Peptides against a protein of PDB entry 6EJA. Designs and how they scored, part 172

Target 1, 276 residues: chain A of PDB entry 6EJA
Amino acid sequence: VEYMPANPVRIAFVLVVHGRASRQLQRMFKAIYHKDHFYYIHVDKRSNYLHRQVLQVSRQYSNVRVTPWRMATIWGGASLLSTYLQSMRDLLEMTDWPWDFFINLSAADYPIRTNDQLVAFLSRYRDMNFLKSHGRDNARFIRKQGLDRLFLECDAHMWRLGDRRIPEGIAVDGGSDWFLLNRRFVEYVTFSTDDLVTKMKQFYSYTLLPAESFFHTVLENSPHCDTMVDNNLRITNWNRKLGCKCQYKHIVDWCGCSPNDFKPQDFHRFQQTARP

## One batch from the design tools (peptide; made by RFdiffusion4, then SolubleMPNN)

Design b2_p27_2_s2 (from b2_p27_2, 11 letters changed)
Fold by OpenDDE base, seed 2:
Structure b2_p27_2_s2 (fold): chain B 276 residues (1-276), chain A 27 residues (1-27)
Amino acid sequence: as target 1 above (276 residues)
Amino acid sequence: SLAEEARKLSEPLREEALEESRKLLEE
């Protein structure tokens, strides 16, 4: 789809960053920045140096803000979902930022194609939500993701406490933790007081890698279920040759895999038409 | 149900969006 929309969508990009990779973040930011979009950045509570660097950037651009709150996050931690949910609330309360889509970003996952193409596409399908499902057996997914297990994030570790049951009447789904959500659905997730949202927020507070399943599950069981598109429009830098190892056993009582970070040479599929 | 009907009614648009999204990925 290539056309100039009369009312182009504006995107709120949410970045959750940690460590000391200031240069990498700067490169990423430069690659994805556009004056018509919004950037909300959460820096890990422990990453003070990075936080200072990001603050400097935010002061230079009116459409870049840093979360005033900061969480200590770990790989696979439930706190990641909390970070997204709180950022969504913040973004909805920012009346001066009229965003239409919520998109989470990391150094390992980028929107595809050019900004113009992305905006044109999303403008045409602005009422849709884009989440990529696992595309496999759901029961297997539940087992592999540990959704039937109870986890607690504490002391920078995800502790496996025991078994749990999937709530009755809920069709669980999931896949990629990278998604494109329209404002309407974000509003629903943020402000709805129905049983679905309430129960799922509680359920996923004790879930490993909650972002890979929470929004899928909520969407498919919600009044917005008619808006799901099974794709996330992302390029993920995944090296299959590396395989999966239990490299995070020291952090999580579970084994998982993570994609590789993008390098400057990997920025071949995303281009900006306007940059600072 | 209303939800099922809504999903059915939105299928053409969702399918179109999905197809277009795939095209973007293939390029």
Scores: peptide ipSAE 0.487, ipTM 0.898, DockQ to the pose 0.016
Fold by OpenDDE base, seed 5:
Structure b2_p27_2_s2 (fold): chain B 276 residues (1-276), chain A 27 residues (1-27)
Amino acid sequence: as target 1 above (276 residues)
Amino acid sequence: SLAEEARKLSEPLREEALEESRKLLEE
């Protein structure tokens, strides 16, 4: 799909970064930056050095902004979803940023192919939402993700409190926490007061790795259910099998495996300690 | 249901998008 769209989509890239990997972030930023897109960067509350550096970058580009609020995020933490949701609200309230798609990135992510190819593709399918599902047995997914367990994020730890029930009538789905969402769906998630959105926000506030399932589940059970495409345009979905490790038991009362494979670099964004 | 019908109607486009997305991921 390579054509010049009459009305090319504009992308809001949301970056959630932490630690001291300033050089890596800079390289990634240079790789993904384009004047026609928008960049909204959240820096972990504990990463002050990185925050200062990112602020400097944001002052150089009119289409780059840093969240005025900062959260202390942890691996598997529910706060990551909160970060995305708040970022979505902020972006929708920025009337001077007419973005069409929401794309989340980490400091380890790089764009696939070229900007022109990405824009052409998304312009052709601007009414679709791109979320990669686990592609396995759903019951196994629920169990492995701990969706039937209640978690509480407190004091930089995900505490397992007990069992819980998945809300009745909800078809749970999930997979990669990397997604491409169109503005219309983001508006729905942000401003809808229907029972689905309300219940899911509550449910996933006590969920481990909520970003891997929240948007999938909301989308598939919403009036926008006819817009899902089972792919997230991420190379990591195709090129590497990492396996499963219990890497963060010190901050999470769970040993689960992500339904999709990620590169080791993807986990660095959740580290509690700063790495150069 | 309306949702089922909507999904059915959008299926060709979603499948097309899926196929094209896979092509973009080819190295």
Scores: peptide ipSAE 0.503, ipTM 0.898, DockQ to the pose 0.016
Fold by OpenDDE base, seed 4:
Structure b2_p27_2_s2 (fold): chain B 276 residues (1-276), chain A 27 residues (1-27)
Amino acid sequence: as target 1 above (276 residues)
Amino acid sequence: SLAEEARKLSEPLREEALEESRKLLEE
């Protein structure tokens, strides 16, 4: 049984969407919507139809906004991290949205708790950051992720230009690209001018699948390292047999894994007390 | 252009990179 917090946290959900699956997005949105939270949606620059649909939704709810800027994102592209970072900045500048946590969502990963449970949990641990690590050999992770390779995103492709070294003194970590970050850490990532944040932003500008490692690495090497919780509170539809067959070789000069999207039937896994 | 330069630099190593990364996934 979850307690009712006296000061419940409010969540900024960031959705990065693309394609033409407006109905799927609508279903997902209904599943995660709550009046006390905030929703900031980025639609791929190429997905004009979807953008129009999302704009319609945003006009119906005061706590739903769409990014005025749009990026062309690709699987594994560095631009995804840029999208998150810019979204974070935007959300911090929205003084009328007093959010406490930043959470990204996709159709491939959902919170494992109901809204009430999630809010209760995060309200109790509002000073913590939730990132899931790979839990295996770190050197192997670096190699598999291609973190020791230099990539350049250009013309909807991730070009591998050569080898690179991990910055000295940095302990690299990563795993899941789905995370729950408190406002304090988001502020740090957004506005800090220290050597760590500066170098990591530069480093990850040329990194494949940057969201799977950037926030982990920054957090664990920062003064906020003690706030790390190795759990992202997600249910991921993971099938390695299907997701690890180099399916994106046409987009990136590297093979990687990707989780599968949830079926519509899975949307009930995250229940809201108040749905539209 | 940047894209052309990137392609020129990456092309010679592309097959090698794909093969390497594929093998890494199989480990």
Scores: peptide ipSAE 0.357, ipTM 0.898, DockQ to the pose 0.894
Fold by OpenDDE base, seed 3:
Structure b2_p27_2_s2 (fold): chain B 276 residues (1-276), chain A 27 residues (1-27)
Amino acid sequence: as target 1 above (276 residues)
Amino acid sequence: SLAEEARKLSEPLREEALEESRKLLEE
């Protein structure tokens, strides 16, 4: 028997999409769509065809909007974090969308629970933030992620400019770039002017794969640190052999990994999988 | 341009960085 919350949480799904895979996006969208949630879609500036398709979808559903601004993002680019941060600000300014949680999605990730299960779970833990940590040696994580290196995103490339130091007094953490953040924490990240948020925004403006570490680091060093749950409630098809071949060296002066995309058939399978 | 300057700064160590990071991935 699934728990039916009296005051179910409403989710703002932020989709950051690119390319021409409109059919895939449509399938994913249909799989995750619910009338009680909100969908805010950013289409890469270079993906005009996809943008047109997404606009058509947004016109069909009142709870679907497309970002009026569009960024040209690259794999590992700092601009991805900017995209999320701006989306968060936009969503907070949408007073007609009373969302409780922020969840990012792409074609490469899918929630492993049904909507009802997800809502029930989040409604029970509405004051928590869900970010999955790497769960390994933190020093190794820093090195592998290149967090001790300075990167500049320019001309569709992440240029490694040299070494840098981790800010003093900051406990760096990270892992998955898929997260479930409650509105309160999003408000903090968006509007706080404290030293932590300010410095971290600056630091991560020159960071490779910033979304994998920014929110973890900010949360764990913030007054909201006690809301951290080391679980992002997501399933990602990960194959190291396929995902860690330094395939983005033409974009970034650093080697990294990326998850495999889901197949359409995987959506049905994962929807029925129980979360641990 | 900024891109040109960035390239100039990054280029001398680019191959080294790629090799280093590649090795880190294999760990």
Scores: peptide ipSAE 0.422, ipTM 0.917, DockQ to the pose 0.916

Design b2_p27_2_s3 (from b2_p27_2, 12 letters changed)
Fold by OpenDDE base, seed 2:
Structure b2_p27_2_s3 (fold): chain B 276 residues (1-276), chain A 27 residues (1-27)
Amino acid sequence: as target 1 above (276 residues)
Amino acid sequence: SLAAEAKARSAPLREAALAESRKLLEE
C-alpha cells in the first residue's frame, strides 16, 4: 500500500531547453506531466522553433508556463545559473502556483520512479533540501571544477581570464547540478540580502558550471544548513564507455563532462498517475 | 555554534531522508 500524504507537496519543475529537439521534449513532457505540479520552461534565445513549439504546449495546460524572457545559454555557462535564479524569482512571484519544491529537469536526468513515490517522499521531508555532493576531496573538486579560476561568458564562449580566490570563510561544496530545493530555501536565495547570498551570486557570475556548486555552497553556509540531504533523487543516464572527454573545448576554456540524454524508452522509468 | 546545534538536531531526520532516498534509487 502506497503512503498517501495528507498534504501532498506540489512541485515546480523547471526545464531549460535548447536546440530543435521538440519531439524529444514533447515525449519527456508527457512522461513527467502531472496536473498537480507546475512546469516552467525556459527556451534558449536562439531556439525560436523550439520556443514556438513550447508555447503551443503551454497554451494547452494551465500549469505550464514559458519564461517571457530568454537567455542565450551555453554548456558550462554562467548564464545557466542566472536562468535558474530568475526562474526562481518568477515562480515565487506566481502567487497562483503554490509549489513546495523546485526541481530542475533536462533530458539527461529523471527524478525517482513514480510521481506518487516522489511526492510521498518529499511530503515526509518537506523541510529538507536535496543536493548531491561530489563525495571526494573538496580541494580536488575545487580544482577540477575550476572554482579557483575566473571565467567570463561572452559570445557563446566561456573565457578563462585568470585565477581567483575562494571567499574567506566560505565552505565550498558541490556535485550534481540537479537538485531539489524547498520553497523556503528558494525564497532565501532569491530575496536574502545577506553577505553570503550577495557574494555568492557575484562569485558565481564568473564561474564555470555554476549550478553544480552554487546552491550547495549557499545552503551549507546559510542559516538553512541544517536542511541538507546529500542526495538529489535523480537517475542519471551516464554512458560509462564515453567517460569524460574535453568535448566542449570549443565552447569553454575548460574540460568537463556531460551526461547522456535519456532515450524515449527510458521515460518509462518515471511513471505518472495522471498524464495529459 | 548555533549552526552546529541545528545540524545536530536535524541529523536524525536528514539521515532518515538520506537512507530512504537511496532505497528509492535502488533497482
Scores: peptide ipSAE 0.561, ipTM 0.925, DockQ to the pose 0.016
Fold by OpenDDE base, seed 3:
Structure b2_p27_2_s3 (fold): chain B 276 residues (1-276), chain A 27 residues (1-27)
Amino acid sequence: as target 1 above (276 residues)
Amino acid sequence: SLAAEAKARSAPLREAALAESRKLLEE
């Protein structure tokens, strides 16, 4: 018998999809779909076929919506963060969707094994935010992530413009770009006008792989810093490491490696967003 | 600092969440 919380959390799953992997998306969707949750799907602007397919799904389920706006996202692109931020705003403005957690997913990325377990867990820790940190030297993380470099996303490419400094007084953190954020923190990120959020949004608009550190950094430097749990609740294959490869030079003027070990799911995501 | 104190106060809960999350992810 699975534990049933009295006030179970409801989850907004945000899917950022691209390409023609309709079958993979369908499999993932079926695996994670539940009537009590919400699904908000962004389809890359260039993926019209996939968009049509996703629209068909959204018409069949009342708790599935597709972003009316579409961005052209690339691997490592700053636009990915913009996609999440705009999705968060949209979801907060959907008053008919009372979600408690924001969870981003890819076709190969699954949360805790069962819905009941996930809901029970998050219901117990509903005030926490779940972000997995790199767990290594922070200076090395900054260098490898290129956080001290200025990038510009243009023409489906991340152009390296030069060096930059980390804003003074900011403790940078990061790791996985897969996270579980509670509604309160999402509200803060979305609507706060404080210096932290404002500066970080600006800073990360010129950042490579921004989703890997934006939310970590904002959270740890915010009044919500006491809510971070160093795990993203993702099922990863620990037995198969892919390592780091400099295979995206055509997309970004950077040959750095994430300080995190690449998992199959992470690599799969990179492939999904890559624009060769 | 206030932040440090807040983090310290929440540490047990965060650690519990972390531990439990790991258990849920174990095969």
Scores: peptide ipSAE 0.572, ipTM 0.925, DockQ to the pose 0.016
Fold by OpenDDE base, seed 5:
Structure b2_p27_2_s3 (fold): chain B 276 residues (1-276), chain A 27 residues (1-27)
Amino acid sequence: as target 1 above (276 residues)
Amino acid sequence: SLAAEAKARSAPLREAALAESRKLLEE
């Protein structure tokens, strides 16, 4: 689908970046930059050099801004969701940026082929939200994702504290942590005080890889449940999800299969530790 | 339910979006 819409959508691209891949980020930015869109970039609190470079870019373009706040995020950490949620709030408060869609990106992630194709497509389906589901057994997904487990992000680590119950009446869903959300749904997630949003924000503050299922779950259980499209229009990381691997054991007490739990009596240790 | 009815009403549009999105990815 490629046509010139009468009222083309404008996109807020939210980039969450870290490390030293400044050249890669620059290359990606040049590839995705368009004057009609908006770019809101969060740089990890620990990535000062990258932050300086990104600030330089933001000074050159009026439609590029850097978050004044910075979080120290880790793989699988609940803080990633916090980053997205705060970014959404910021973007909604930017009255001079009339964006229609929220799209998250990493330094190595690219959306659909061309800007014209993306804009044309989203303009045609501007009332839809694009979230890719896992497409498998939901119970298995819950187990693999550890959604029935309680996690605590502390000291750059995700600690598994024990089992938990999924709130009653909630249909959990998830899949890719890359999504395209329309402004209306973002407004709902950001400002709604209903029981669903409140409970899910709390629930996912103790969740591993929360971005892979938070928005899916909220959307499907919300008044906006009729707007979900099971695709995320990504060229890379199309169906990213947690597998049975231990490559991140150094930062997460979860291997997807046989991880170790902390006992309740170990909680006192968390109270004494602080994230650097 | 109201939710079920809403989903039913939007199903054609969602399916169209899904189909077109897949085409874009295959290009």
Scores: peptide ipSAE 0.567, ipTM 0.925, DockQ to the pose 0.014
Fold by OpenDDE base, seed 4:
Structure b2_p27_2_s3 (fold): chain B 276 residues (1-276), chain A 27 residues (1-27)
Amino acid sequence: as target 1 above (276 residues)
Amino acid sequence: SLAAEAKARSAPLREAALAESRKLLEE
């Protein structure tokens, strides 16, 4: 039995889902669901069947909602960041959902071990933000990520238009596109009108894989820079090497890396105290 | 700078969080 904190944090889980993998989503949902947390699900605009299924789930649980807006997201697309940012705004406007942390989830990673452990940990460090950096040469990272390139998302494709410069005075950082952000920082990103947030939102609107770098960069250059912890609290799937093949060239004018998806057998790594 | 000072002040806590997070991820 894990120690129960006096004021346990509540988590807003944001799920961005697409395709026809409704059964897999259902299994994942069952594995991560807890009555004390909140779940905000975005279903790709093109995935109507999945959307209907997710709506059915949301009607069964008061702490599960589906975005009323839907985007057509693609791998590496700038629209993914837009999805997160809009979701953050929505979640902040939900006064009946007092969440403390924002966590995005995918099939490629899973939160640490148990809900109790996660909550206990985050409750101890509720003022921190958890972003995993690349841990390599930053210049190399910029080149590999194409941050010095201008991209345009159009017609379900990321078009490379040309070169660009990193904004002056900005220390770029990035790594994992899976993060844990506290409410205070989310509020800053969502509502701040300072030059940093404004410029970064503009800059990353034309960025490939923006979620891998936007929040890192904003955080490190913001007044909240003293809250960064270089870990995203995700169980990394080391069973397979990271796929860095140009498997998405059909939708992106760039070669990037994709994370390894967790298998259903890996779901046991995250245990919930309460299940639906 | 204020930012540097703030980072310095929070460094012990951030390091503790990092260390604990790694332990939680290890089986």
Scores: peptide ipSAE 0.573, ipTM 0.928, DockQ to the pose 0.016

Design b2_p27_2_s4 (from b2_p27_2, 11 letters changed)
Fold by OpenDDE base, seed 1:
Structure b2_p27_2_s4 (fold): chain B 276 residues (1-276), chain A 27 residues (1-27)
Amino acid sequence: as target 1 above (276 residues)
Amino acid sequence: SLAEKAKELSEPLREASLEESEKLLKE
């Protein structure tokens, strides 16, 4: 549904970027940029060149900011969740940025909607949260994600330390690490001191690929559970042949999938569901 | 439910946006 809403939602795009792909980032940024939205960019601590480039961009646009803090994030690392959580806190403290939705991005994905379509849709469903579930057997998901395993991020590596139990009474879920969260839920995740949020933050600090499961799990077990929409408005290139292998074994003591950068040849994959 | 309706309505929008997405990626 595309229409002109009376009170269009404003989106905080959080970009987590690394490496040296400044041209690609610039292209993506131009494609998603709109004056009514907000862009908060985290550059990996090790990517100084990219950081300089991003700073230049931020100086040109009043609605673009760069995180003053920078984390060294690794593939599958728990620190990625910390990056999102800290970004959420920062965005909530920016009183001059009245955003309604939080959307995360990387150089490996695009919004699969035009700005008008995205805004129209989110404006109609501004009280909902959009998280794509894996849609398969949950026990299998837990095993494949290693949620029943304890991991520690240390020295740019995810160390598998042993087994652990899923907290009692928690319905674990997950899927895509790309999500659209409304401000109310972000506030809950950021400031709530209830047992759920506290325990999940602790649990997921030792979790591999936490962003694929943390927000799903928290939402579905929270008072906001009725706001769950099992879909997202993101396109991610999940090429199993290229991305679902042990290519990052040197970084993590686990095998998993990672998104790939888009190429014109990948357009046929737009109908892909969440990574299994 | 509202969530179910939102999910249902999101699917056609996803398909309709493919052409524009391809255009953006080719730029």
Scores: peptide ipSAE 0.112, ipTM 0.635, DockQ to the pose 0.015
Fold by OpenDDE base, seed 2:
Structure b2_p27_2_s4 (fold): chain B 276 residues (1-276), chain A 27 residues (1-27)
Amino acid sequence: as target 1 above (276 residues)
Amino acid sequence: SLAEKAKELSEPLREASLEESEKLLKE
């Protein structure tokens, strides 16, 4: 039995998907689908088969849309942040979709067990933003994330161009790239012309794995800083032995960890923590 | 604070997410 709020929040789920795992996506979609929520799906520009499949789904549900624009994204690519930012703008311009929360998902991300639990919780805390911090030494985080390095996404590769300085006066933070953001904060990120948002958008356009840090940093340094909850409701499969090896050097001039898609044999590896 | 309370109450939900994920993997 869950508490039924008088004004339940409605969620905009943003799915960023790639590859050929259409069946997996379909399964995940069915698991998270609810008529009261909204689903905005971006399919990688190179994933034409998947795009066709997703289009079919979108035609069957009025609350499912596919981005008319498509980006070519790579692991660790700065374009991922661009994808989120553009999707946020799109969603804010969709006046027929009165969503209250923005939640990003992938094939490796799963929500809580029941929609009612999620809605009840978010309805109680609709003015809060949920981002999980790394919870460790921030200096080490900066180094490991390469935030003090300049990267350029070009030709399906993240090129390390050199060193850079973190803007003075900015408290950099980050951790999980899975977040739950309220509409008000999304509006701020999307439309604010203040120095913070402007500079951070520029800064993170040359950042490796920007989604793991951008929203944390912007939120904590913004007038909305008091709305931060250092937690999220996501489960991400991190295989440290596999994901933290330099297996992506062919596309990124950096070594780091990446989440893995869930597989039946991976159930014992679930973690409630952010990226190590 | 509200944020602290939200954080506290989010933990059981994260656990629920884990259980759901495990269930989905077995399907």
Scores: peptide ipSAE 0.072, ipTM 0.611, DockQ to the pose 0.016; fails the geometry check
Fold by OpenDDE base, seed 4:
Structure b2_p27_2_s4 (fold): chain B 276 residues (1-276), chain A 27 residues (1-27)
Amino acid sequence: as target 1 above (276 residues)
Amino acid sequence: SLAEKAKELSEPLREASLEESEKLLKE
């Protein structure tokens, strides 16, 4: 089923990492590293040790770069979307990095297929965008995600300010914050000045867990809507008992789920790819 | 549609084999 593409896609992996998980990051990096791809790593502003480690790695590989800017991100924070958007802009401005796909990763993320399989697949569907939808009632999703609520990220906290309305005519969607976006769509998101992109950027700047919905919503309401594939090629360790708790109340005025770290004993969960 | 086909063909790529899983977790 696997074929060798004549023009294989090249992937820009954007890694958003924080904390002291240098070993985990190194392991993940080794697992996903390939000479034909590109790796752009953002290290949380507060993670200086990790930053130093990542800088060392970047010096060893020409296709690995570290963001010169660093944001202090929090779980569920709007700043995460800002991180992705700025990374996208940076990557588009890197003329020496001819990437075809944007893929976001964290230190806890792992590939589930070989590079060749991934590249072969994406090369065949290079004009598509892969975003996994929640697959449930959309109204329920909106409520659970708090999309009808206004949040402000300030002082390392997501403050719930009140209610808000979803913009008229916009079909909101979302699900997984792990996505595979083609360069064309990234260009659209980055440089378009149309009403959709402009309004959505503003809207999601006050949104909790914006990465779980922004790109879905923009894509489905854009001229690129026909490129939507309701799937991603990622696996997250979701355990309702472990990961879906109100464990971040101290930083977010909301409850949500966070992906769990993978452990060797978690291999049985690798077939559970849907985010709850 | 192309999107539907891509979705169908993407499913196998979302499932890791035991061997690959073990390899990734042991590295």
Scores: peptide ipSAE 0.069, ipTM 0.572, DockQ to the pose 0.015
Fold by OpenDDE base, seed 5:
Structure b2_p27_2_s4 (fold): chain B 276 residues (1-276), chain A 27 residues (1-27)
Amino acid sequence: as target 1 above (276 residues)
Amino acid sequence: SLAEKAKELSEPLREASLEESEKLLKE
């Protein structure tokens, strides 16, 4: 698996962080930092302390930048997808950052053991996109994710407005909201004006946990559909004892069980100084 | 297919990443 590629891929790591646990972020950053990659960090609009800390880091490294715009993100919020999409656009406009892959990370999400292994693997499969599907009944997935429900993000809350239909002719898929996307597909998502991308952006702007399904759905219904690899090269959550909880009912008008890798601990990772 | 081969070869990396992640989270 590991070899020395002639043209090694360079990775744009996108971090969406919030809270006040700057030390946790620092530890994670040190673990993933490499001079040949790029790091684009979005700090929640409400996390001013963390923002100041991240800015300090960005000033120390030429390949680390912080988004000049900041969104107020919430658990399950549609704004998370907006954050990724805007970050993708920004990264594509950074002509001085020749990245080949887009990778989002959390403090508990590491792609591989070593950078060399990751780079070697991605260099070999640079034309592929890595998205992990739910691996279950798709109808059940749709119901549990609330994809047939209309949501509106407002006042730091996801309001359930009613029922909706999935667009005709679209094969919906989803799973982990952690993915590895090649530049070509990111360009397609960002700049395509075809009916698929346009409709899906609209559809998912009213979707709960959109990042768990948007890129899967767009990819599988796009001309790039043959590039999908059903593996995100991420850690799997083995904590089955968590079960289904509604601890975020105050944020989202939904109390479903996610079949994906999203866990409450992931969202609060940078808000707490200690792990539960 | 190429995608299938990529998936097959990616599995060991996924497991390795889990171990590394657990180690790093303890630091």
Scores: peptide ipSAE 0.189, ipTM 0.640, DockQ to the pose 0.016

